# Designs tried in a protein design run: peptides against a protein of PDB entry 7AL2. Part 15

Target 1, 85 residues: chain A of PDB entry 7AL2
Amino acid sequence: YEIMLIRPKTIDDINYVVDQVLEESNPVILDLSFLEKESPANFKLAGEKIKQMRSNYGAEALLLSRCNDKNLIIIAPKGVSLVRK

## One batch from the design tools (peptide; made by RFdiffusion4, then SolubleMPNN)

Design b1_p11_4_s1 (from b1_p11_4, 8 letters changed)
Fold by OpenDDE base, seed 4:
Structure b1_p11_4_s1 (fold): chain B 85 residues (1-85), chain A 11 residues (1-11)
Amino acid sequence: as target 1 above (85 residues)
Amino acid sequence: SFDEILELANS
């Protein structure tokens, strides 16, 4: 698999993330800082999509870093294990 | 909510 890196800015970007995780089985490192600052609605949508992927498809999510200019979360499809030690 | 996602991601 490939690891995708994206800082989504639009709904199309959010849907691209979903497609990468569910259809391509690629982990995605998301920087949600743009949506968090610029679009509360799309930020909420991104969170809902992450929850849906976890609940319905066995995806996992792990917070990598949260600071002033970055909000990094990795989303892994089922079969790719995220382990925090 | 996204806060719930953050909580899960930090677990």
Scores: peptide ipSAE 0.059, ipTM 0.714, DockQ to the pose 0.145
Fold by OpenDDE base, seed 2:
Structure b1_p11_4_s1 (fold): chain B 85 residues (1-85), chain A 11 residues (1-11)
Amino acid sequence: as target 1 above (85 residues)
Amino acid sequence: SFDEILELANS
């Protein structure tokens, strides 16, 4: 698999994340900082999509870093294990 | 936490 990196800015970007996780089985490291600052609606949508992937498809998500300019989350598809040491 | 972000987004 590939690890995708994206800072989503649009609904198309959000759907791209969903496609990568669910259809391509690729982990995605995403930075939600743009949506958080610029689009409350799309930030909410992104969160809902992540929740749905966790609840319905066995995806796993982990907050990597949150600071002024970054809101980094990794979302991994079922079959890719996230391990924190 | 991640759950806090999701809660914020869903609020």
Scores: peptide ipSAE 0.053, ipTM 0.693, DockQ to the pose 0.741
Fold by OpenDDE base, seed 3:
Formats: structure tokens, sequence, C-alpha cells
Structure b1_p11_4_s1 (fold): chain B 85 residues (1-85), chain A 11 residues (1-11)
């Protein structure tokens, strides 16, 4: 698999993340800082999609970093283990 | 935690 890195800005970007996790089985490192600042609606949508992937497909998500201008999360498909040391 | 981020997204 590949590890994708994306800072989504549009609904199309959010759906691209879903495709990468569910169709391609690729972990995705997300920077949600743009959506959080510029589009509360799409920020909420991104969270809902992540919740759905966790609930329905066994994906896991882990917060990597949260700062004033950064919001980094890794979302991994089922079968890829995320471990915090 | 990630759950805290989800809470922010749902606000």
Amino acid sequence: as target 1 above (85 residues)
Amino acid sequence: SFDEILELANS
C-alpha cells in the first residue's frame, strides 16, 4: 500500500480520501486545518465520513498533531495497525 | 485525541 498525504479543501477532496481508504486500502494523513478555518460545513462532513469509515469498515483514526494552524490525523484501513508508543 | 477532533467537527 501507499501512504497518502492530503490537505483537503473541497468536497471532492473529502471523497478522494474515502476512495483512498476504502477502495485502494491506503492510509491517509490528513491536514484538516484548511476546512476547519474556511468551511465549517465541510469540516463537519469530513468528520462524519471518518466516523462512517470507522463504524462501517473498521478503519482506525489517530490524532498526530493539533496546533493553532495545524490539524493532522491519520486514517488507516482495516488491516493496517496504528500504534501509539 | 481524535475523538476530541470529531467533537469539534460536530459543533
Scores: peptide ipSAE 0.054, ipTM 0.684, DockQ to the pose 0.863
Fold by OpenDDE base, seed 1:
Structure b1_p11_4_s1 (fold): chain B 85 residues (1-85), chain A 11 residues (1-11)
Amino acid sequence: as target 1 above (85 residues)
Amino acid sequence: SFDEILELANS
């Protein structure tokens, strides 16, 4: 698999993340800071998609960093293990 | 909500 890195800005970007996780089985390191600042609606949508991927497809999510300028989460498809030591 | 996602991600 590949690890994708993206800072989504549009709905298309959000759907790209979904495709990478569910169809390509690639983990995605996701920076939500743009959406959080610029689009409450799309920020909410991104969150809902993450929740859906977890609930329905066995994806996992782990917060990597959150500060004033970053909102970094890794989303892993089922079969890719995220381990916090 | 996003807070719920953060909760899950932090757990």
Scores: peptide ipSAE 0.061, ipTM 0.715, DockQ to the pose 0.147

Design b1_p11_4_s2 (from b1_p11_4, 7 letters changed)
Fold by OpenDDE base, seed 4:
Structure b1_p11_4_s2 (fold): chain B 85 residues (1-85), chain A 11 residues (1-11)
Amino acid sequence: as target 1 above (85 residues)
Amino acid sequence: SFEEILKLAES
């Protein structure tokens, strides 16, 4: 698999993330800082999509970093294990 | 939940 990196800005980008995780089985490192600041609606949508992937498809999500200009979360498809120590 | 993940980031 490939690890995708994206800072989504649009609904198309959010759908791209979903496609990468569920269809391509690629982990995605997301920077949600743009959506959080510029579009509360799309930020909420991204969160809902992540919850759906976790609940319905066994995806995992893990926070990587949180600061003023970054909100980094990795989401991995089922079969790729994320471990925090 | 995703919200819980974000909440942890804020602390």
Scores: peptide ipSAE 0.038, ipTM 0.661, DockQ to the pose 0.191
Fold by OpenDDE base, seed 1:
Structure b1_p11_4_s2 (fold): chain B 85 residues (1-85), chain A 11 residues (1-11)
Amino acid sequence: as target 1 above (85 residues)
Amino acid sequence: SFEEILKLAES
């Protein structure tokens, strides 16, 4: 698999993340800081998609960094384990 | 939940 890096800005970007995780089985490291600042609606949508992937498809999500201008999360598809030591 | 992940980071 590949690890994808993206800072989503649009709904298309959010759907790209979903496709990568569910269709391509690729982990995605995403920075949600743009959506959080610029579009509360799309930020909420991204969160809902992540929750749906976790609840329905066995994906995992882990916060990597949260600061003033970053909201960095990794989402892994089922079969790729995320381990925090 | 995703919001819980964020809440934990912000707390």
Scores: peptide ipSAE 0.040, ipTM 0.658, DockQ to the pose 0.192
Fold by OpenDDE base, seed 2:
Structure b1_p11_4_s2 (fold): chain B 85 residues (1-85), chain A 11 residues (1-11)
Amino acid sequence: as target 1 above (85 residues)
Amino acid sequence: SFEEILKLAES
């Protein structure tokens, strides 16, 4: 698999994340900082998609960094283990 | 936390 990196700005970007996790089985490191600042609606959508992937498909999500200019989360498909030490 | 971020997104 590949690890994808993206800072989503649009609905198309959000759907790209979903496709990478569910269809391609690729982990995605995403920065939600743009959506959080510029589009509350799409920020909410991104959160709902992540929740759905966790609940329905066994995806895992882990917060990597949260500060003023970054909101980094890794989302892994079922079968890719995320371990925090 | 991650869960806090998701809750914020849902608000």
Scores: peptide ipSAE 0.040, ipTM 0.687, DockQ to the pose 0.797
Fold by OpenDDE base, seed 3:
Structure b1_p11_4_s2 (fold): chain B 85 residues (1-85), chain A 11 residues (1-11)
Amino acid sequence: as target 1 above (85 residues)
Amino acid sequence: SFEEILKLAES
C-alpha cells in the first residue's frame, strides 16, 4: 500500500480520501486546517465521513498534531495497524 | 467541535 498525504479544500477532495481508504486500502495523512478555517460545513462533513469509515468498514483514526495552525490526523483502512506508544 | 470530531473518530 501507499500512504497518501492531502490537505483537502473541497468536497471532491473529501471523496478522494474516502476512495483512497475504502477502494485502494491506503492510509491517508489529513491536514484539516484549511477546512476548519474556510468551510465549517465541509469540515463537519469530513469528520462525519471519518466516523462512517470507522463504524462501517473498520477504519482507524489517530491524531498526529494539533495546534493553532495545524490539524493532522491519520486514517487507516482495516488491516493496517495504528499504535500509539 | 474539532475536539469532539477527533474523539469520535479515534474511539
Scores: peptide ipSAE 0.039, ipTM 0.683, DockQ to the pose 0.165

Design b1_p11_4_s3 (from b1_p11_4, 6 letters changed)
Fold by OpenDDE base, seed 5:
Structure b1_p11_4_s3 (fold): chain B 85 residues (1-85), chain A 11 residues (1-11)
Amino acid sequence: as target 1 above (85 residues)
Amino acid sequence: SFEEILELAES
């Protein structure tokens, strides 16, 4: 698999993340800082999509870093284990 | 909440 990196800005970007995780089985490292700052509605949508992937498809999500300038999350498809040392 | 979407958090 590939690990995708993206800072979503649009609904199309959010759907791209969903496609990568569910259709391509690729982990995605995403920076949600743009959505959180610029579009509360799309930030909420992104969160709902992540929750759906976790609940319905066995995806896992890990907060990598959160600060004023960065909101990094890795979301992994079922079968890719995320481990915190 | 935002934290609810995560299963694991940064250490």
Scores: peptide ipSAE 0.093, ipTM 0.718, DockQ to the pose 0.122
Fold by OpenDDE base, seed 4:
Structure b1_p11_4_s3 (fold): chain B 85 residues (1-85), chain A 11 residues (1-11)
Amino acid sequence: as target 1 above (85 residues)
Amino acid sequence: SFEEILELAES
């Protein structure tokens, strides 16, 4: 698999993340800082999509870093395990 | 909440 990196800005970008995780089985490291600051509606949508992928498809999501200019999350498809030590 | 969408956190 490939690890995709994206800072989503649009609904198309959010759907791209979903496609990468569910159709391509690629983990995605995404920076949600743009949506969090510029579009509360799309930030909420992104969160809903992440919850759906976790609940319905066995995806896992891990917060990597959160600060003023970055909100980094990795979401991994089922079969790619995320482990915290 | 934001944290509720995540399975694991950075801390």
Scores: peptide ipSAE 0.103, ipTM 0.721, DockQ to the pose 0.127
Fold by OpenDDE base, seed 3:
Formats: sequence, C-alpha cells, structure tokens
Structure b1_p11_4_s3 (fold): chain B 85 residues (1-85), chain A 11 residues (1-11)
Amino acid sequence: as target 1 above (85 residues)
Amino acid sequence: SFEEILELAES
C-alpha cells in the first residue's frame, strides 16, 4: 500500500480521501486545518465521513498533531494497525 | 464531536 498525504480544501478532496481508504486500502494523512478555518460545513462533513469509515468499515483514526494552525490525522483502513507506544 | 472521530490521539 501507499500512504497518501493531503490537505483537503473541497468536497471533491474529501471524497478522494474516502476512495483512497475504502477502494485503494491506503492510509491517508490529513491536514484538516484548511477546512477547520475556512469551511465549518465541510469540516463537519469530513468528520462524518471518518466516523462512517470507522463504524462501517473498521478504519482507525489517530491524531498526530493539533495546534492553532495545524490539524493532522491519520486514517487507516482495516488491516493496517495503528499503535501508540 | 471532533474528539469522537478519533480512536487514538497523541499523548
């Protein structure tokens, strides 16, 4: 598999993330800082999509870094283990 | 909530 990196800005970008996780089985490192600052509606949508992938497909999500200007999350498909040491 | 979407978080 490949690890994808993206800072989504549009709904198309959000759907691209879903496709990478569910269809390509690739982990995605997301920077949600743009959506959080510029589009509360699309930020909420991104969160809903992540919750759906966790609930329905066994995906996992890990917060990597959060501050006033960054919001980094990794979303991994089922079969890719995320471990915090 | 935002925290709800995370299964694991940074320490």
Scores: peptide ipSAE 0.096, ipTM 0.721, DockQ to the pose 0.123
Fold by OpenDDE base, seed 2:
Structure b1_p11_4_s3 (fold): chain B 85 residues (1-85), chain A 11 residues (1-11)
Amino acid sequence: as target 1 above (85 residues)
Amino acid sequence: SFEEILELAES
């Protein structure tokens, strides 16, 4: 698999994340800072998509870093293990 | 909530 990196800005970007996780089985490291600042609606949508992937497809989500200028999360498809030590 | 999105967190 590949690890995809993206800072989503649009609904198309959000759907790209979903496709990468569910269809391509690729982990995605995403920075939600743009959506959080510029589009509360799409930020909420991104969150709902992540919850759906967790609930329905066994994806895992791990917060990598949250500060004033970034909000980094990794989303892993089922079968790719995320471990926090 | 934002925390509800995550199963694992950095802290």
Scores: peptide ipSAE 0.089, ipTM 0.717, DockQ to the pose 0.128

Design b1_p11_4_s4 (from b1_p11_4, 9 letters changed)
Fold by OpenDDE base, seed 3:
Structure b1_p11_4_s4 (fold): chain B 85 residues (1-85), chain A 11 residues (1-11)
Amino acid sequence: as target 1 above (85 residues)
Amino acid sequence: SFDEILKLAEE
């Protein structure tokens, strides 16, 4: 698999993330800082998509870093385990 | 909420 990195700005970007996780089985590292600041509606949509992938497809989501200028999250498909040492 | 969406990294 590949690890995708993206800072989504549009609904098309959000749907791209969904396709990468569910269809390609690739983990995605997201920076949600743009959506959180510029589009509360699309930020909420992104969160709903993550919830759906966790609930229905066994994806796992982990907060990596959150501060004033970044919001980093990794979402992994069911076949990829996220482990902290 | 973010707590419901995410597992905490506990950095």
Scores: peptide ipSAE 0.058, ipTM 0.695, DockQ to the pose 0.115
Fold by OpenDDE base, seed 4:
Structure b1_p11_4_s4 (fold): chain B 85 residues (1-85), chain A 11 residues (1-11)
Amino acid sequence: as target 1 above (85 residues)
Amino acid sequence: SFDEILKLAEE
């Protein structure tokens, strides 16, 4: 698999993340800071998609870093385990 | 909430 990196700005970007995780089985490291600041509606949508992937497809989501300029999350498909030591 | 969505990791 590949690890995709993206800072989503649009609904198309959010759907791209979903496609990468569910169809391509690629983990995605995403920065949600743009959506959080610029589009509360799309930020909420992104969160809903992440919850759905976790609930329905066995994806796992891990917060990597949150500060004023970044909201970094990794979302991994079912076959990729995220482990904190 | 983020707690519902995410597992937390230390920076």
Scores: peptide ipSAE 0.065, ipTM 0.698, DockQ to the pose 0.115
Fold by OpenDDE base, seed 5:
Structure b1_p11_4_s4 (fold): chain B 85 residues (1-85), chain A 11 residues (1-11)
Amino acid sequence: as target 1 above (85 residues)
Amino acid sequence: SFDEILKLAEE
């Protein structure tokens, strides 16, 4: 698989993340800082999509780093385990 | 909430 990196800015980007995780089975490292700052509606939508992927498809989501200009998350599809050492 | 969605990873 591939690991995708994206800072989503639009609904199309959010749907791209969903497609990568569910259809391509690729982990995605995404920075939600743009949506959180610029579009509360799309930030909420992104969160809902992540919850749906976790609840319905066995995806796992970890917050990697959250600071002023970064909201870094990894979403892993089912079968790719995220392990903290 | 957003915090309910994610686990915190070690930075």
Scores: peptide ipSAE 0.069, ipTM 0.704, DockQ to the pose 0.110
Fold by OpenDDE base, seed 2:
Structure b1_p11_4_s4 (fold): chain B 85 residues (1-85), chain A 11 residues (1-11)
Amino acid sequence: as target 1 above (85 residues)
Amino acid sequence: SFDEILKLAEE
């Protein structure tokens, strides 16, 4: 698999993340800081999509870093386990 | 909520 990196800015980007996780089984490291600042609606949508992937498809989502300038999350598909050693 | 969406980790 590939690890995708994206800072979503549009609904298309959000759907791209969903497709990467669910269809391509690729983990995605995403920065939600743009949506959080520029589009509360799309930020909420992104969160709902992440919830759906977790609850319905066994994806795992981990907050990597949240600071003033970034909101980094990794979302992993069911087959990829996120482990902290 | 955001807490419901994500597993929180140390930074």
Scores: peptide ipSAE 0.064, ipTM 0.695, DockQ to the pose 0.120

Design b1_p11_5_s1 (from b1_p11_5, 4 letters changed)
Fold by OpenDDE base, seed 1:
Structure b1_p11_5_s1 (fold): chain B 85 residues (1-85), chain A 11 residues (1-11)
Amino acid sequence: as target 1 above (85 residues)
Amino acid sequence: SDELLDTVADK
């Protein structure tokens, strides 16, 4: 698999993330900071998609960094484990 | 859980 890195700005980007996780089985490191500041609606949508991937497809989503201008999350598809040592 | 994200340990 590949690890994708994206700061989504549009609904298309959100759908791209979903496709990468569910169809390509690629982990995605996601920065939601743009959506959070520019589009509350799309920010909410992104969150709902993440919840759906977790609930329905066994994905995991971990917060990596939350500060002033960063909202970094890793989303791992089922089969790719996230381990903290 | 209704939590959006799982949390990592505080540093």
Scores: peptide ipSAE 0.027, ipTM 0.573, DockQ to the pose 0.154
Fold by OpenDDE base, seed 5:
Structure b1_p11_5_s1 (fold): chain B 85 residues (1-85), chain A 11 residues (1-11)
Amino acid sequence: as target 1 above (85 residues)
Amino acid sequence: SDELLDTVADK
């Protein structure tokens, strides 16, 4: 698999994340900071999509870093485990 | 749950 990196800005970007996780089975590292600040509606949508992937498809989502200028999350498809050493 | 994030599993 590949690890995708994206800072989504649009609904198209959100759909791209969903496609990468569910259709391509690729983990995605995404920065939600743009949406959180610039589009609360799309930020909420992104969160809902992440929760749906977790609830319906067994994806896992882990917060990597949260601060004023970044909100980094990794989303892993069911076949990829996230492990802390 | 409304919780967005999971925790990482410990190896």
Scores: peptide ipSAE 0.027, ipTM 0.580, DockQ to the pose 0.173
Fold by OpenDDE base, seed 3:
Structure b1_p11_5_s1 (fold): chain B 85 residues (1-85), chain A 11 residues (1-11)
Amino acid sequence: as target 1 above (85 residues)
Amino acid sequence: SDELLDTVADK
């Protein structure tokens, strides 16, 4: 698999993330800072899609960095193991 | 750190 990196700005970008996780089985490192600042509606939508992938498809979503002007999350498809040491 | 692998909270 590949690890995708994206800072989504549109609904099309959000759907691209979903396709990468569910259809391509690729982990995605996601920066939500643009949506959080510029589009509350699409920020909410992105969160809903992440929750759906967790609940219905066994994906995991972990916070990598959260501060002012930064919101980095990794979404891992089922079968990709994230291990804490 | 532990924070790096914490599950993201509902928004």
Scores: peptide ipSAE 0.024, ipTM 0.589, DockQ to the pose 0.148
Fold by OpenDDE base, seed 4:
Structure b1_p11_5_s1 (fold): chain B 85 residues (1-85), chain A 11 residues (1-11)
Amino acid sequence: as target 1 above (85 residues)
Amino acid sequence: SDELLDTVADK
């Protein structure tokens, strides 16, 4: 698989993330900082999509970094384990 | 939101 990196800015970008996780089985590292600042509605949508992937498809999500200009989260599809040591 | 996160295995 490939690891995708994206800083979503649009609904199309959010849907791209969903496609990568669910259809391509690729982990995605997201920076949600643009949406959080510029579009509360799309930020909420992104969060809902993450919850749906976790609840319905066995995806996992982990916060990588949260600070002033970053909101980094990794989403892993079912079968790709996130492990902390 | 803490709700976004899953439990991660610790090793």
Scores: peptide ipSAE 0.028, ipTM 0.581, DockQ to the pose 0.197

Design b1_p11_5_s2 (from b1_p11_5, 5 letters changed)
Fold by OpenDDE base, seed 2:
Structure b1_p11_5_s2 (fold): chain B 85 residues (1-85), chain A 11 residues (1-11)
Amino acid sequence: as target 1 above (85 residues)
Amino acid sequence: SDELLSEVADK
């Protein structure tokens, strides 16, 4: 698999993340900082999509970093285990 | 929000 890195800015970007995780089975490192600052609605939407992937498709999501300029989450499809060492 | 993030991802 490939690991995708994206800082989504639009709904199209959010849907791209969903496609990568569910259709391509690629983990995605996601920076939600743009959405959090610029679009509360799309930030909420992104969160809902992540929760849906976890709930319905067995994806895992782990917070990597939370600071002023970054909100990094890795989303892994089922079959790719996230392990903290 | 932090509350939303807590539901979105584990730490």
Scores: peptide ipSAE 0.323, ipTM 0.836, DockQ to the pose 0.890
Fold by OpenDDE base, seed 4:
Structure b1_p11_5_s2 (fold): chain B 85 residues (1-85), chain A 11 residues (1-11)
Amino acid sequence: as target 1 above (85 residues)
Amino acid sequence: SDELLSEVADK
């Protein structure tokens, strides 16, 4: 598989993340900082999509970094384990 | 939203 990196700005970008995780079985590292700042609605939507992938498809999500200008989360499809040591 | 992040991802 491939690891995708994206800082989503639009609904199309959010849907791209969903496609990568569920259809392509690729982990995605997301920077949600743009949505958090510029679009509370799309930030909420992105969060709902991640929760849906976790609840319905066995995806895992791990916070990588949270600071002023970054909100990094990795989303892994079922079968790709995220482990913190 | 810190609450949303807590619902979305593990730390």
Scores: peptide ipSAE 0.321, ipTM 0.836, DockQ to the pose 0.899
Fold by OpenDDE base, seed 1:
Structure b1_p11_5_s2 (fold): chain B 85 residues (1-85), chain A 11 residues (1-11)
Amino acid sequence: as target 1 above (85 residues)
Amino acid sequence: SDELLSEVADK
């Protein structure tokens, strides 16, 4: 698999993340900072999509970095384990 | 926003 890195700005980008996780089985490092700043609606949508992937498809999501200017989350498809040591 | 993030991702 490949690890994708994306800072989504549009709904198309959000759907791209979903495709990468569910169809391509690629982990995605996701920076939600743009959506959080620019579109509360799309930020909420992105969160809902992540919840759905976790609930319905066994994806996992781990917060990597949270500060005033960063919002990094890794989303891993089922079969790719996220381990914090 | 932080509340939503806490529901979306583990820390």
Scores: peptide ipSAE 0.320, ipTM 0.837, DockQ to the pose 0.924
Fold by OpenDDE base, seed 3:
Structure b1_p11_5_s2 (fold): chain B 85 residues (1-85), chain A 11 residues (1-11)
Amino acid sequence: as target 1 above (85 residues)
Amino acid sequence: SDELLSEVADK
């Protein structure tokens, strides 16, 4: 698999993340800082999509970095183990 | 929001 890196800005970008995780089985490192600042509605939508992937498809999501201007999350498809040591 | 992140991702 490949590890994708994306800073989504649109609904199309959010759906691209879903496709990468569910269709391509690729982990995605997300920077949600743009959506959080510029579109509360799409930020909420992105969160809902991540929760759905966790609940319905066995994806895992781990917060990598959170500060005032950074919001990094990795989401991994089922079968890719995320381990914090 | 921070609340949304806590619901979405583990730390």
Scores: peptide ipSAE 0.320, ipTM 0.835, DockQ to the pose 0.913

Design b1_p11_5_s3 (from b1_p11_5, 4 letters changed)
Fold by OpenDDE base, seed 5:
Structure b1_p11_5_s3 (fold): chain B 85 residues (1-85), chain A 11 residues (1-11)
Amino acid sequence: as target 1 above (85 residues)
Amino acid sequence: SDELLSTVADK
């Protein structure tokens, strides 16, 4: 698999993330900071889609870093394990 | 739950 990196800015970007996780089975590292600041509606939408992927498809979402400039999250598809050592 | 994130597994 590939690891995708994206800072979503549009609904198309959000849907791209969903496609990568569910259709391509690729982990995605996201920075949600743009959406959080520029579009609360799309930030909420992104969050809802992440929750749906977790609930319905066995994806896992883990916070990597949170500050005023970054909101970094990794989303892993069901077959990819996230491990802390 | 409305919790967005899960925790990573320890290994």
Scores: peptide ipSAE 0.037, ipTM 0.570, DockQ to the pose 0.176
Fold by OpenDDE base, seed 2:
Structure b1_p11_5_s3 (fold): chain B 85 residues (1-85), chain A 11 residues (1-11)
Amino acid sequence: as target 1 above (85 residues)
Amino acid sequence: SDELLSTVADK
């Protein structure tokens, strides 16, 4: 698999993340900081899709970093295990 | 954790 890196800015980007995780089985490292600042609606949508992938498809998600200019999350498909020390 | 992720996602 590949690890995808993206800072989503549009709904198309959010759907790209979903496609990468569910269809391509690729982990995605997301920076949600753009959406958080520029679009509360799309930020909420992104979060809901992450929760849906966790609840319905066995994806795992971990917060990597939350600071003033970053909101980094890794979302991994069912076949990839995420482990935090 | 699920709680932490939900908190961030719900903001």
Scores: peptide ipSAE 0.032, ipTM 0.594, DockQ to the pose 0.171
Fold by OpenDDE base, seed 3:
Formats: C-alpha cells, sequence, structure tokens
Structure b1_p11_5_s3 (fold): chain B 85 residues (1-85), chain A 11 residues (1-11)
C-alpha cells in the first residue's frame, strides 16, 4: 500500500480520501485545518465520513496533532494496525 | 483517543 497525504479543501477531496481508504486500501494522513477554518459544513462532513469508515468498514483513526493552526489525523484501512506506545 | 478525535471532528 501507499501512505497518502492530503489537506482537503472540497467535497471532492473528502470523497477522494474515502476512496483511498476503502477502495485502494491506503492509509491517509489528512490535515483538516483548511476545512475547519473555511467551511464548517464540510469540516463536519469530513468527520462524519471518518466515523462511518470506522463504524462500517473497520477503519482506525488516530489524532496526530491538534493546536490552533493544525488538525492532523491518520485514517487506516482494516488490516493496517495503528499503535500508540 | 477515539473520543478526542470525535470531539475535534464534530466541531
Amino acid sequence: as target 1 above (85 residues)
Amino acid sequence: SDELLSTVADK
């Protein structure tokens, strides 16, 4: 697999993340800071999509960094283990 | 944690 890195700005970008995780089985490191600042509606949508992937497809998600200007999350498909030690 | 992640994502 490949590890994708993206800072989503549109609904198309959000759907691209979903496709990478569910169809391509690639982990994605995503920065939600643009959506959080520029589109509250799409920020919420991105969060809902992440939760749906966790609940329905066995994906795992982990917060990497959160501050005033960053919102970094890794989402991994089923079969790729995320471990915090 | 998942709870922390969900809190951030739901803002």
Scores: peptide ipSAE 0.032, ipTM 0.591, DockQ to the pose 0.171
Fold by OpenDDE base, seed 4:
Structure b1_p11_5_s3 (fold): chain B 85 residues (1-85), chain A 11 residues (1-11)
Amino acid sequence: as target 1 above (85 residues)
Amino acid sequence: SDELLSTVADK
């Protein structure tokens, strides 16, 4: 698999993340900081998509970094395990 | 939101 990196800015970007996780089985490291600042609606949508992938498709999500200008999350598809040492 | 996160196994 590939690890995708994206800072989504649009709904198309959010849907791209979903496609990468569910269809391509690629983990995605995404920075939600743009959406959080610029579009509360799309930020909420992104969060709901993450929850849906977790609940319905066995994806896992982990917060990597949260600070003033970053909101980094990794989303792993089913079959790719996130492990903390 | 804590609800966004899944549990991660310790290694």
Scores: peptide ipSAE 0.039, ipTM 0.576, DockQ to the pose 0.195

